# Peptides against a protein of PDB entry 6GMG: the designs that were tried, part 22

Target 1, 331 residues: chain A of PDB entry 6GMG
Amino acid sequence: DSDDRVTPPAEPLDRMPDPYRPSYGRAETVVNNYIRKWQQVYSHRDGRKQQMTEEQREWLSYGCVGVTWVNSGQYPTNRLAFASFDEDRFKNELKNGRPRSGETRAEFEGRVAKESFDEEKGFQRAREVASVMNRALENAHDESAYLDNLKKELANGNDALRNEDARSPFYSALRNTPSFKERNGGNHDPSRMKAVIYSKHFWSGQDRSSSADKRKYGDPDAFRPAPGTGLVDMSRDRNIPRSPTSPGEGFVNFDYGWFGAQTEADADKTVWTHGNHYHAPNGSLGAMHVYESKFRNWSEGYSDFDRGAYVITFIPKSWNTAPDKVKQGWP

## One batch from the design tools (peptide)

Design b1_p12_1_s3 (made by RFdiffusion4, then SolubleMPNN; from b1_p12_1, 8 letters changed)
Fold by OpenDDE base, seed 3:
Structure b1_p12_1_s3 (fold): chain B 331 residues (1-331), chain A 12 residues (1-12)
Amino acid sequence: as target 1 above (331 residues)
Amino acid sequence: SLLDRFEELRKR
């Protein structure tokens, strides 16, 4: 019950974290201990450690989305999302493949579609675009300069994103970032901002007007990236979970993982921070736990989801919520 | 809805 959500208490600024615990290849800790780590490692504004505010602790308490929320500074809008889909593989498998024993045609098609997404390539595309954006931000002191730089960078790389409409999420993402407009944030200066990445796992079969099979087993045609750009139209994502396939079965609406701006070139070595559920220490779900997972652990996802998107947003460079290097666990 | 902000993923 959502009514059981509790805001974690404040932690002293100088309190060091307890050691994280191993959890199936991940580093795991309770939310209160993550707050301690966050204050030591990620809280810095203009080089000074900050105690996590009550507002930030409240955001964090919402679970996996809370981790992304507190580190990005805003509730995820997911407007600038990327993925990679192998259309040829999909078509070939549908044509030449066969349903598994006991698998319905709808299950087969949904599974084939899910398997036709490449999480690593999707992540790589987002990193590529983030790099382009960061170059465009570097010497731009107003939005016009940023947009001009961005178009030039895209033209130089012959990137299909250069053809996007000026009103597209790609070009409007910066101006729509609250921290960009804040005096102590970007102060409307693009050069004070940097691109960051998080990931969302969600269900494709969210259209209530579609067949029950699509809601149960996935919509093979939904949330595919546009060719060339890799952009995913997220407008139809309404946080609707997968429909049960059997009595008593239930699925979660989404999962979020925070990457930030790590410079590790090997995708497999990147660290993704995420939570399990909203903080309910006195409820049935219990206390919120935070996980720091390697890419393999994150990208594997759960059966609750058949789509993964990698989303770009922006934070002020003065924030340390997206450092170049993220260490898994503590110490 | 505010409920959409709550994630109920199981500890795994």
Scores: peptide ipSAE 0.067, ipTM 0.804, DockQ to the pose 0.142; fails the geometry check
Fold by OpenDDE base, seed 1:
Structure b1_p12_1_s3 (fold): chain B 331 residues (1-331), chain A 12 residues (1-12)
Amino acid sequence: as target 1 above (331 residues)
Amino acid sequence: SLLDRFEELRKR
């Protein structure tokens, strides 16, 4: 099982990628070839191309989370997460709608809750906040200056985030970022850092003490964003997959998609990079594949998940893992 | 746990 995971071998720094293949509107390739692309496009530190290290290749080998891991420089903590939920739609559909043929009440409520999330609005909220943070990072040479700038920006925009506690993930995210503290990273200088975004898909019905129906069909009340801020409390996300609804059925625990810091204004044209599973070339799962998907393909998700969150973290500006423009595939 | 760090199943 997990013992089948293998770290992909090193690729020569000058090795060009093979062409990607189309897959359901996505660009798809094997992990070894993604490493080649990564070295050519995303590996740069201070403008210098780098070979992916053994440590980075090991991180990448973990699958979808590995793509986010290698590009963000840390295992995802998911503490600063955003989403959008339409309460009025949810209430109206519950009141005026009814279960489909063969659909239980619990299944109906879970589905209605899932459909009441707006992935595009959630993504836009995260981008908005990331932009505010980036402005606050500018010319801030210590954390105090950054926090002061952030509060001022939020006040000017009349943003509800201004009311968050100083200890909240929103205000503590930067100082809790390892690369911020690294000498070759931020070196404790906020102006050397930038905000980046990734997304996580997961299951709402993770409470083992709840009803079986919630575990099978979702918890309609779980992981909703706070009004005004859009913040999602991710503390209850323990990477527990959806419970089977029929014998032999199984679900995946999560999915991660890397966006970074693309400047494309049209959400539909943004590119999301993700993996299918951990790298097991000699195991039952096979080699890991990497996908570069448009937002529509990413946001569709799978039946395995009924929640999507858009998470903000930080990387050094000297890294090129989050460029302004991302192109699908190769060339 | 280590299991929490990767996908356990192939995506459909």
Scores: peptide ipSAE 0.053, ipTM 0.794, DockQ to the pose 0.104; fails the geometry check
Fold by OpenDDE base, seed 5:
Structure b1_p12_1_s3 (fold): chain B 331 residues (1-331), chain A 12 residues (1-12)
Amino acid sequence: as target 1 above (331 residues)
Amino acid sequence: SLLDRFEELRKR
């Protein structure tokens, strides 16, 4: 429970990490050792290494969301989320497919919906949008200039996002980013900010007013991307886990993976950083571990989740939490 | 709540 959570102790700034351990194609280490790596690799502010603060260590201790939290500088709001859904595949499979032996109709529909999402295309859409945003940011010294640039970029690409409302998460995301307003952050200068990406895995069947079957096997109609834009309405995501399908079964409420702003063109070679659970070294869960996974390992997810979203937020360019290149593991 | 910010179970 929450009472078991402990904030990891401070690590000396000059302490080098121990080697990571390979785990199913991932690199794994205990949270304390990740802090050491973070201080050596990701902690830089304006080119200078920083010790992870007590506040940052506390954020990190929350588990997978903590990894995204400490690197993005804020708790994930998940408002600007993208996914890719193959509507034709979904309809065709529902029409022409059949439940497997022992599979209920609801389970079948939930599975078909899950399988109709394309994680790679969702990720690519987010990267595409992030790239457009970054171009719009580059020479903009106020929000008005940024928005004008953004609209021009979208118009040039005939992107449906150009039709979004001015108050939509897409256009309001920058102004709603705390680090954008901070003196040591963006200082209200868009050109000092860059777009970054993280991913969230979660359960579609979160509506308590819906059928039990949807809560157990998924809601096929929930959290689909809007046509043309790829935007996912995340407003109904309340971190409610999948309902058990058998006695004693339990599911995790969410998973977060940090990508940042890697420039690797091959999605399969990108590295995603995530945690297993909140840090509870003296509790039943044990110490928090941090994983650096390739996209394949990240995107496969768990049976706990049937949705994946790729979310865009912003960090100051002076931060090194989202470098162009991420190396898996240590050394 | 703070609970909403926790992973409730160990990953498999």
Scores: peptide ipSAE 0.053, ipTM 0.794, DockQ to the pose 0.108
Fold by OpenDDE base, seed 4:
Structure b1_p12_1_s3 (fold): chain B 331 residues (1-331), chain A 12 residues (1-12)
Amino acid sequence: as target 1 above (331 residues)
Amino acid sequence: SLLDRFEELRKR
């Protein structure tokens, strides 16, 4: 329960952050210090630093999703999601592999499915698509021009996304982005927008009508990417956590990591920003902490989750929440 | 709440 959630107080615009601390191979800081960094580095609107507003601080206070929320400008809808799944590996392992000692068949299948996802390839696919979108956005001054450019780019690359329906989240994502329509945002001008990426970790076994085994150990068939496109149908993701396998066991409902629009070519060197939990300085959870993790740390995830999706959304180019280069920690 | 998570506590 988030009853103890508190909105972090405002930080002076010119206050410099304290140094981050190492934590599990990551850079870690308390949420208020992240706000300080955010104001110095990411807050710029049209080249001018901005104090994080009360609304933005409230968004941020929700934890990992709050980091993505404040930087993307909207609560994640997760509709344009990508992943990579090795079906041949999955089938082969199911056929030729054996359950571990004490492992049930359902547990084995769930584990094999989880291991058949390739986080790096999923991330790469999202980056590839984001790049195509960014090219399509460039010099497009209305949505029709953007869509035409996008189709041309996809055709040139022989990308299966060219066959998606016009109503697909792929083609509708831009027009469904609030900041695209805002006067001080995109102002309905695609060339003022850019594609950005975040990631979500979640549990596959969310179907309440399915077997208990799937809820406990995963649904091997759920949330797989479509062949060719890499698109994941996220419509059935309802933020339902993994079911306990033993008394007293509990799992978290999701994790979000913000990547933005970094240009670092080496995936392993990219930085992912995420939070631990909602801000509860006077509660049992304590203050919210923000982590800046390398891809290895982020993509490893937790046993709470067996799916990782890489999601594309859009922000105005005038925002600096998704710079080309992200420096881990402070200074 | 749909927005609740406890990542750090789980790690500790």
Scores: peptide ipSAE 0.041, ipTM 0.778, DockQ to the pose 0.180

Design b1_p12_1_s4 (made by RFdiffusion4, then SolubleMPNN; from b1_p12_1, 7 letters changed)
Fold by OpenDDE base, seed 5:
Structure b1_p12_1_s4 (fold): chain B 331 residues (1-331), chain A 12 residues (1-12)
Amino acid sequence: as target 1 above (331 residues)
Amino acid sequence: SLLDRFKALRAA
């Protein structure tokens, strides 16, 4: 019940976190303790620690999306999303493979499509694009200069993104970022901003007018990246969960993981921060927990989801919510 | 809607 959601109380700025506990290869803690860590490690604005505001605590209380929300400064719009899909693998498996014992044709096709996505390559594409954007931001003091730099960078790399329309989320993402326009944020100066990454897991079979099989087992053709660019059209993602395949079965609408701007070259060593559910300490779900997972743990996902996207947005460089290095757990 | 912002994962 949505009415069970509670905003976590304020934590003193000088309160140190309790130790995290290991959980299946990730570090876990209750949301109140994450707020303590956040204030010590990620809260800095212009080098000064900040107490998490009531508004930020309210955002955080929404669960996994709340973690991305509080660290990015805005509710995820998911407009600039990337993925990698192996078309050859998909075609070959459909042609040469066959359903497993007890597996329907629709279930087989959905599974093959899911397995044809490469999470690591999708993540790498997002990192590549974020790097290009960061170079374009570095010496640009207005949006026009940023866009010119971006086009030059793309041309130099012969990147297919150079052919995107001017109205594309790729080119409009910066000007559509609230913190870019804020006086204490970017103040309309691109050089004060940096690109950051988060990930979303979701269900492909969201079209209510499609077959029941697609809603239950996935839509093999939905949310594929465009060739060359890797861009995913997220316009049809309406946060609709997978349909039950058996009585009593229920699925979750989405999962979000925060990466930020880590510089670790080995994808397997990167840390992803996410929550289990909205904070309901007096409800059936209980208190919200926050997890810091390595990429392998994050990218494994759940049966609730058959798509993963890696999304780029922007935050002010003065924020410390996306540091170069993220340490898993506490201490 | 606010409901679209809520998530509850299965137990790990």
Scores: peptide ipSAE 0.079, ipTM 0.807, DockQ to the pose 0.147
Fold by OpenDDE base, seed 3:
Structure b1_p12_1_s4 (fold): chain B 331 residues (1-331), chain A 12 residues (1-12)
Amino acid sequence: as target 1 above (331 residues)
Amino acid sequence: SLLDRFKALRAA
């Protein structure tokens, strides 16, 4: 019920967060306390702390997507998405494996497809590409220079992304970033921007013209990364949740996790920030909670989803929403 | 729709 959503109140800029609490291997807090942490740690513009604006608090109130929204500065478009899929494993398991007891053929195929995605390799690919982009941004003072640098970097690495069309989300992502065009943002200067990463969990079986089995158990062929590039065509992601497999069962539409631009080389030690649901303190769902999870906790996902994508976008370097190091919880 | 912006994930 969208009518239950409430914008969290403002928090004083000098208000320190209360301690986070452990929750299933992650750090958890209520949304208002996250706002306090955000103001102390992530709010900086040009080195100065900022109170989270009413607009930003409203964005945040939308739940998991709100965390990514407030930190990236825009509602996720998910156009530049990466994943890793083991085609050989998939084919082999379909050929030599069999459904579990009570598992339908469609359920088996959906499960095998889900298990054939490698979240860590998908994340690694996104980080690799983000690094290439960041190098291309460093000395580029207009978009043309950025694109030239990017193509050179890709050529040097023999990366298949060099063959992407000029209109591809890969090449158009920067110009389509609002903060890049803003005077107080990038001001059309690529060297003022940096690549950042977030992740989306979603359901593969979203095609309403497909079989009910695919909607219930997943579409094994949907949202696979292109060979060589790792790019996922997200155009068919319409935020449609998994169909119930039993009476009374229900699934949610997506989950978003914010990574930013952490430099921690060990994927398992990276921190992902996400929310449980939209803020409804007076509704049935209750107050929004924010979680800071290690990669293993984030990548585990939920049965609601059978796909994970790692998405690249851009923010101004003057923002501190994507620091090199993220500390889990508080203090 | 605006509903597409809402998520109601289960508590951990």
Scores: peptide ipSAE 0.079, ipTM 0.808, DockQ to the pose 0.117
Fold by OpenDDE base, seed 4:
Parts: sequence; C-alpha cells; structure tokens
Structure b1_p12_1_s4 (fold): chain B 331 residues (1-331), chain A 12 residues (1-12)
Amino acid sequence: as target 1 above (331 residues)
Amino acid sequence: SLLDRFKALRAA
C-alpha cells in the first residue's frame, strides 16, 4: 500500500557511503546509502556540498521516479520524449513472420512492435538533440536568443525539429522548467542551464477503450515516434500498467532511469541510476534500493513494459546532479 | 493520484 511509504531520514553531510553491492553488471545500495553518495558527489550547488533536504528525501522515497525527481529538480512531465522505431522491420516481420507456438496473433503483433523499437538509436537521438540545445544555450542570455540559436542550429543540421510549432514541447521546454526561473537556478538566463536526459519505460496498451488484447499484449500503433523528429506524443501515457495475461499476474506502472549529461561516447558505457520501488522499510516491499546500471542493463527493461522513451529536460549548470562522468557504485 | 507516482518492482 502507498500508505507504507516512508521518507528516509537525514544523513550527516560528511558521512561517507558504504560500498555498493555489485549485482549482474549493476551497482546496488539501499536508499539511505545512496543519499550519502548523493551528498558527496551530486549535491553540489555552485561547488558547495549540500545535505539532501527533507523535500528531496521525500521525492526520492517514491522509487525510480524519485531518483529522476531529486536529480532533475522536478517531477517528470515527459513532454519532450524521443524514440526510434523501424517501420520497415515492423512491416516485414508482420508480413513474413509468424506467431510462436502458443502465441496469439495479438501477442505476436505486440512483441514485433516492441522489438521494432531501437533503444540505442532512441537514446542517441536524445543525445543529439540535447547537444544542439546545449550549443543554443551556451551564449544565450534570454529565451529569445536561445530560440534563435536553436533554430539556426537545427537549420544547419537540416533537422526536422526546425519545423515544429513554436508552442510545441520542444520549444517551450526551457521556459516551462521551474529551475530556469529560480533566482539561484537559471534566473531566466538560458546560458546558466543545460539539457539533461532521463528515460522512462512504460506500457503501450493503456487505452481502456481499446481491446483487451491490446491491454494485455501491447498496442502496436501506440507511442511511436514521429518520422524525422523522433518525437513521441506522451500525452496518452497515464501510468497504467500492463493488464494481466494470467490469473495472479501483475505488472507495475513504469520505470525511470537517470542519465543526466554524461559525455561518454560509447552508449554501452553510460551509467543509468534508478530505484526498485518506493521506500517502505516497515512494509511488504521493504526498503528502497538504488541501482546504477550500464545502458545494456537499463535498456533491457522488464516484461512490464514495451515502450522506452528518452526525455530531455533542463537543470542549472550550478547543480552537480548531471556530471559529465558518472562512476558506478562506491568507492 | 499518489499511486501514479509509485513503482513496485521487486529487486532483481
């Protein structure tokens, strides 16, 4: 029950983390120990280490989304999301492939759709766009300058995003970022902000008016990226989990992974930080654990989800929640 | 709802 959620207690500012536990290519620790690491490594504002506030600890306690929440400074809105979908592969497999033994047609189509998404290409698209945005931010001291720079960058690259409406999430994302407007954040100065990336895994079959098969096995047509831009319309994502396919089966609503602004060129070497569930040390779920996973571990996901999106948001450059290098585990 | 903010995966 959600009523079992507990806010982790404060950790002394100078308390060093205990070693993380290696597990199947991941580094794992309990949430309290992650707070210790966070304070030592990621908490810095203007170069000064900060204790995680009660509010931040409360955010963190919500689980995987809490990790993204505390590091991005806001609850994920997921409006600026990217993915990559291979239409030709999808059509070819539907035409020439066949259901596995015991697999229904709907299950087959859902699986084929899931497999037609390329997580690495989706991630790379988000990184490409974030890079363009960062160049546009660099010397812009008001939003108008930022937007002008952005349009120029997109034009130079012949990027289809240049054709997006001015009111689109792509162009409105910065001005809709709370930390951009904060005095100790961006202070309305784009050059004080940087683009960051997180990822969300979720279920495609969320339309309650659709067939039961789509809710159970996925909606092959849902949450596809727009051609050229790679933008995914996330408006229909209501955090509804996959429907059970057998008695007693249950699925969770989503997973979030924090990437930030790592500069590692090899996607396989990037580190993604995520949590298992909300913190319930005295409940059935138990204490929250935080994982630092390589991309292969993150992108693999779970059977609970058939979609992955890579989302861009912004944080102040003065924050250290998105360093260029993330070290897995501790020490 | 607050439930929409919760994930309940078991530790891998």
Scores: peptide ipSAE 0.078, ipTM 0.809, DockQ to the pose 0.120
Fold by OpenDDE base, seed 1:
Structure b1_p12_1_s4 (fold): chain B 331 residues (1-331), chain A 12 residues (1-12)
Amino acid sequence: as target 1 above (331 residues)
Amino acid sequence: SLLDRFKALRAA
C-alpha cells in the first residue's frame, strides 16, 4: 500500500488535451491531461503561452491544494477568508428543533451549525470584497495609494471592513503576496495585480483540548464569520481532520477549489477547479484527477467537512490563471 | 466515493 507522490512529467507545449469525461455532474480528467489544458488556456504570461515548469508540476501533484497552488502562485495561507452564518436560524433551531432519531445532542448541534452557514452568501461576500479591492488597485502605483483607494471605496459603501486594523489580514494581504514584489509580477505596483478567489472546506472540531464530541461532530462556535465584515479567523485551522465516530472510519484533512476571477454573474454557472488526491500513479491511490465543477457541486461539500471559507488573494494581471470566463471540460 | 480519495501530502 505505497502511496508515493510523483511529479507528473512535462507535456509538450502544443499538445492538445483529450476530451474530459462527465463525473457526478462535473467534468473530470487525469492530471496529465489537465496540464495540457492548462498550457493551452491558463499558462499565458504577458500573452505568451508557457509550458508548466517542473516546480509548478510538483505543486500541482499535491492534489486539491495543488490546483489552487499552481494557479495562485503560492501555497494557500487562507488569511483573508469570508463566510456567511445565520445566527438567528442557528439559535432558533437549537431552541425549537430536536435531534433526529439516534442523533446525539452534540451531533445535532454540530449539524445545525453546519446548516446555518450559507455558501452562496459567503461566496457573494468574497466577490463583493474582491470587486472593491480591484477598483482600489486599478490606478494605484504604490501600496499607500492602494490603501487610500481601498479606504475610500469602503467608506463610500459604508462597509464595516473600513474599521479593520491597519495590521489586519485585510489591509496587509497585498504586501504579503510574493508575486506582488516580484519584478516580473507586480513589481510593487498594485495596478499590475488583481484579486482572485479560492475556497477551502475543513473541519471545525480541531481543538485537541475540547470535548471528544466536538472533535467527532463539530464545534458549533468555531470559525464563524465576524458580524458586518464576514471575516473568518482562520488562525486555528491546523488541517486536522474530523475524528472517527466508529472504528475504521477516517476523514480527510481539507478540500480546495479554485475560482479565480470569473465574471459570470450567476453563481450557479461559475466553474470551480479541484483535485481528488496527490498524484500517485504507481501507488494504491492512483493518478491524480482534476475536476471542474459547477458551484452547486463544489459548495455541496462532504461529510468530512463542516466549514467552508472563501479566500481572497492576488495574482499579477499578466497571468492568465484567472480568466474572466472558464469553460468546463474539453472541448 | 470521490471523498474517500481526497488526500494531500502537504499541510500548512
Scores: peptide ipSAE 0.049, ipTM 0.777, DockQ to the pose 0.088

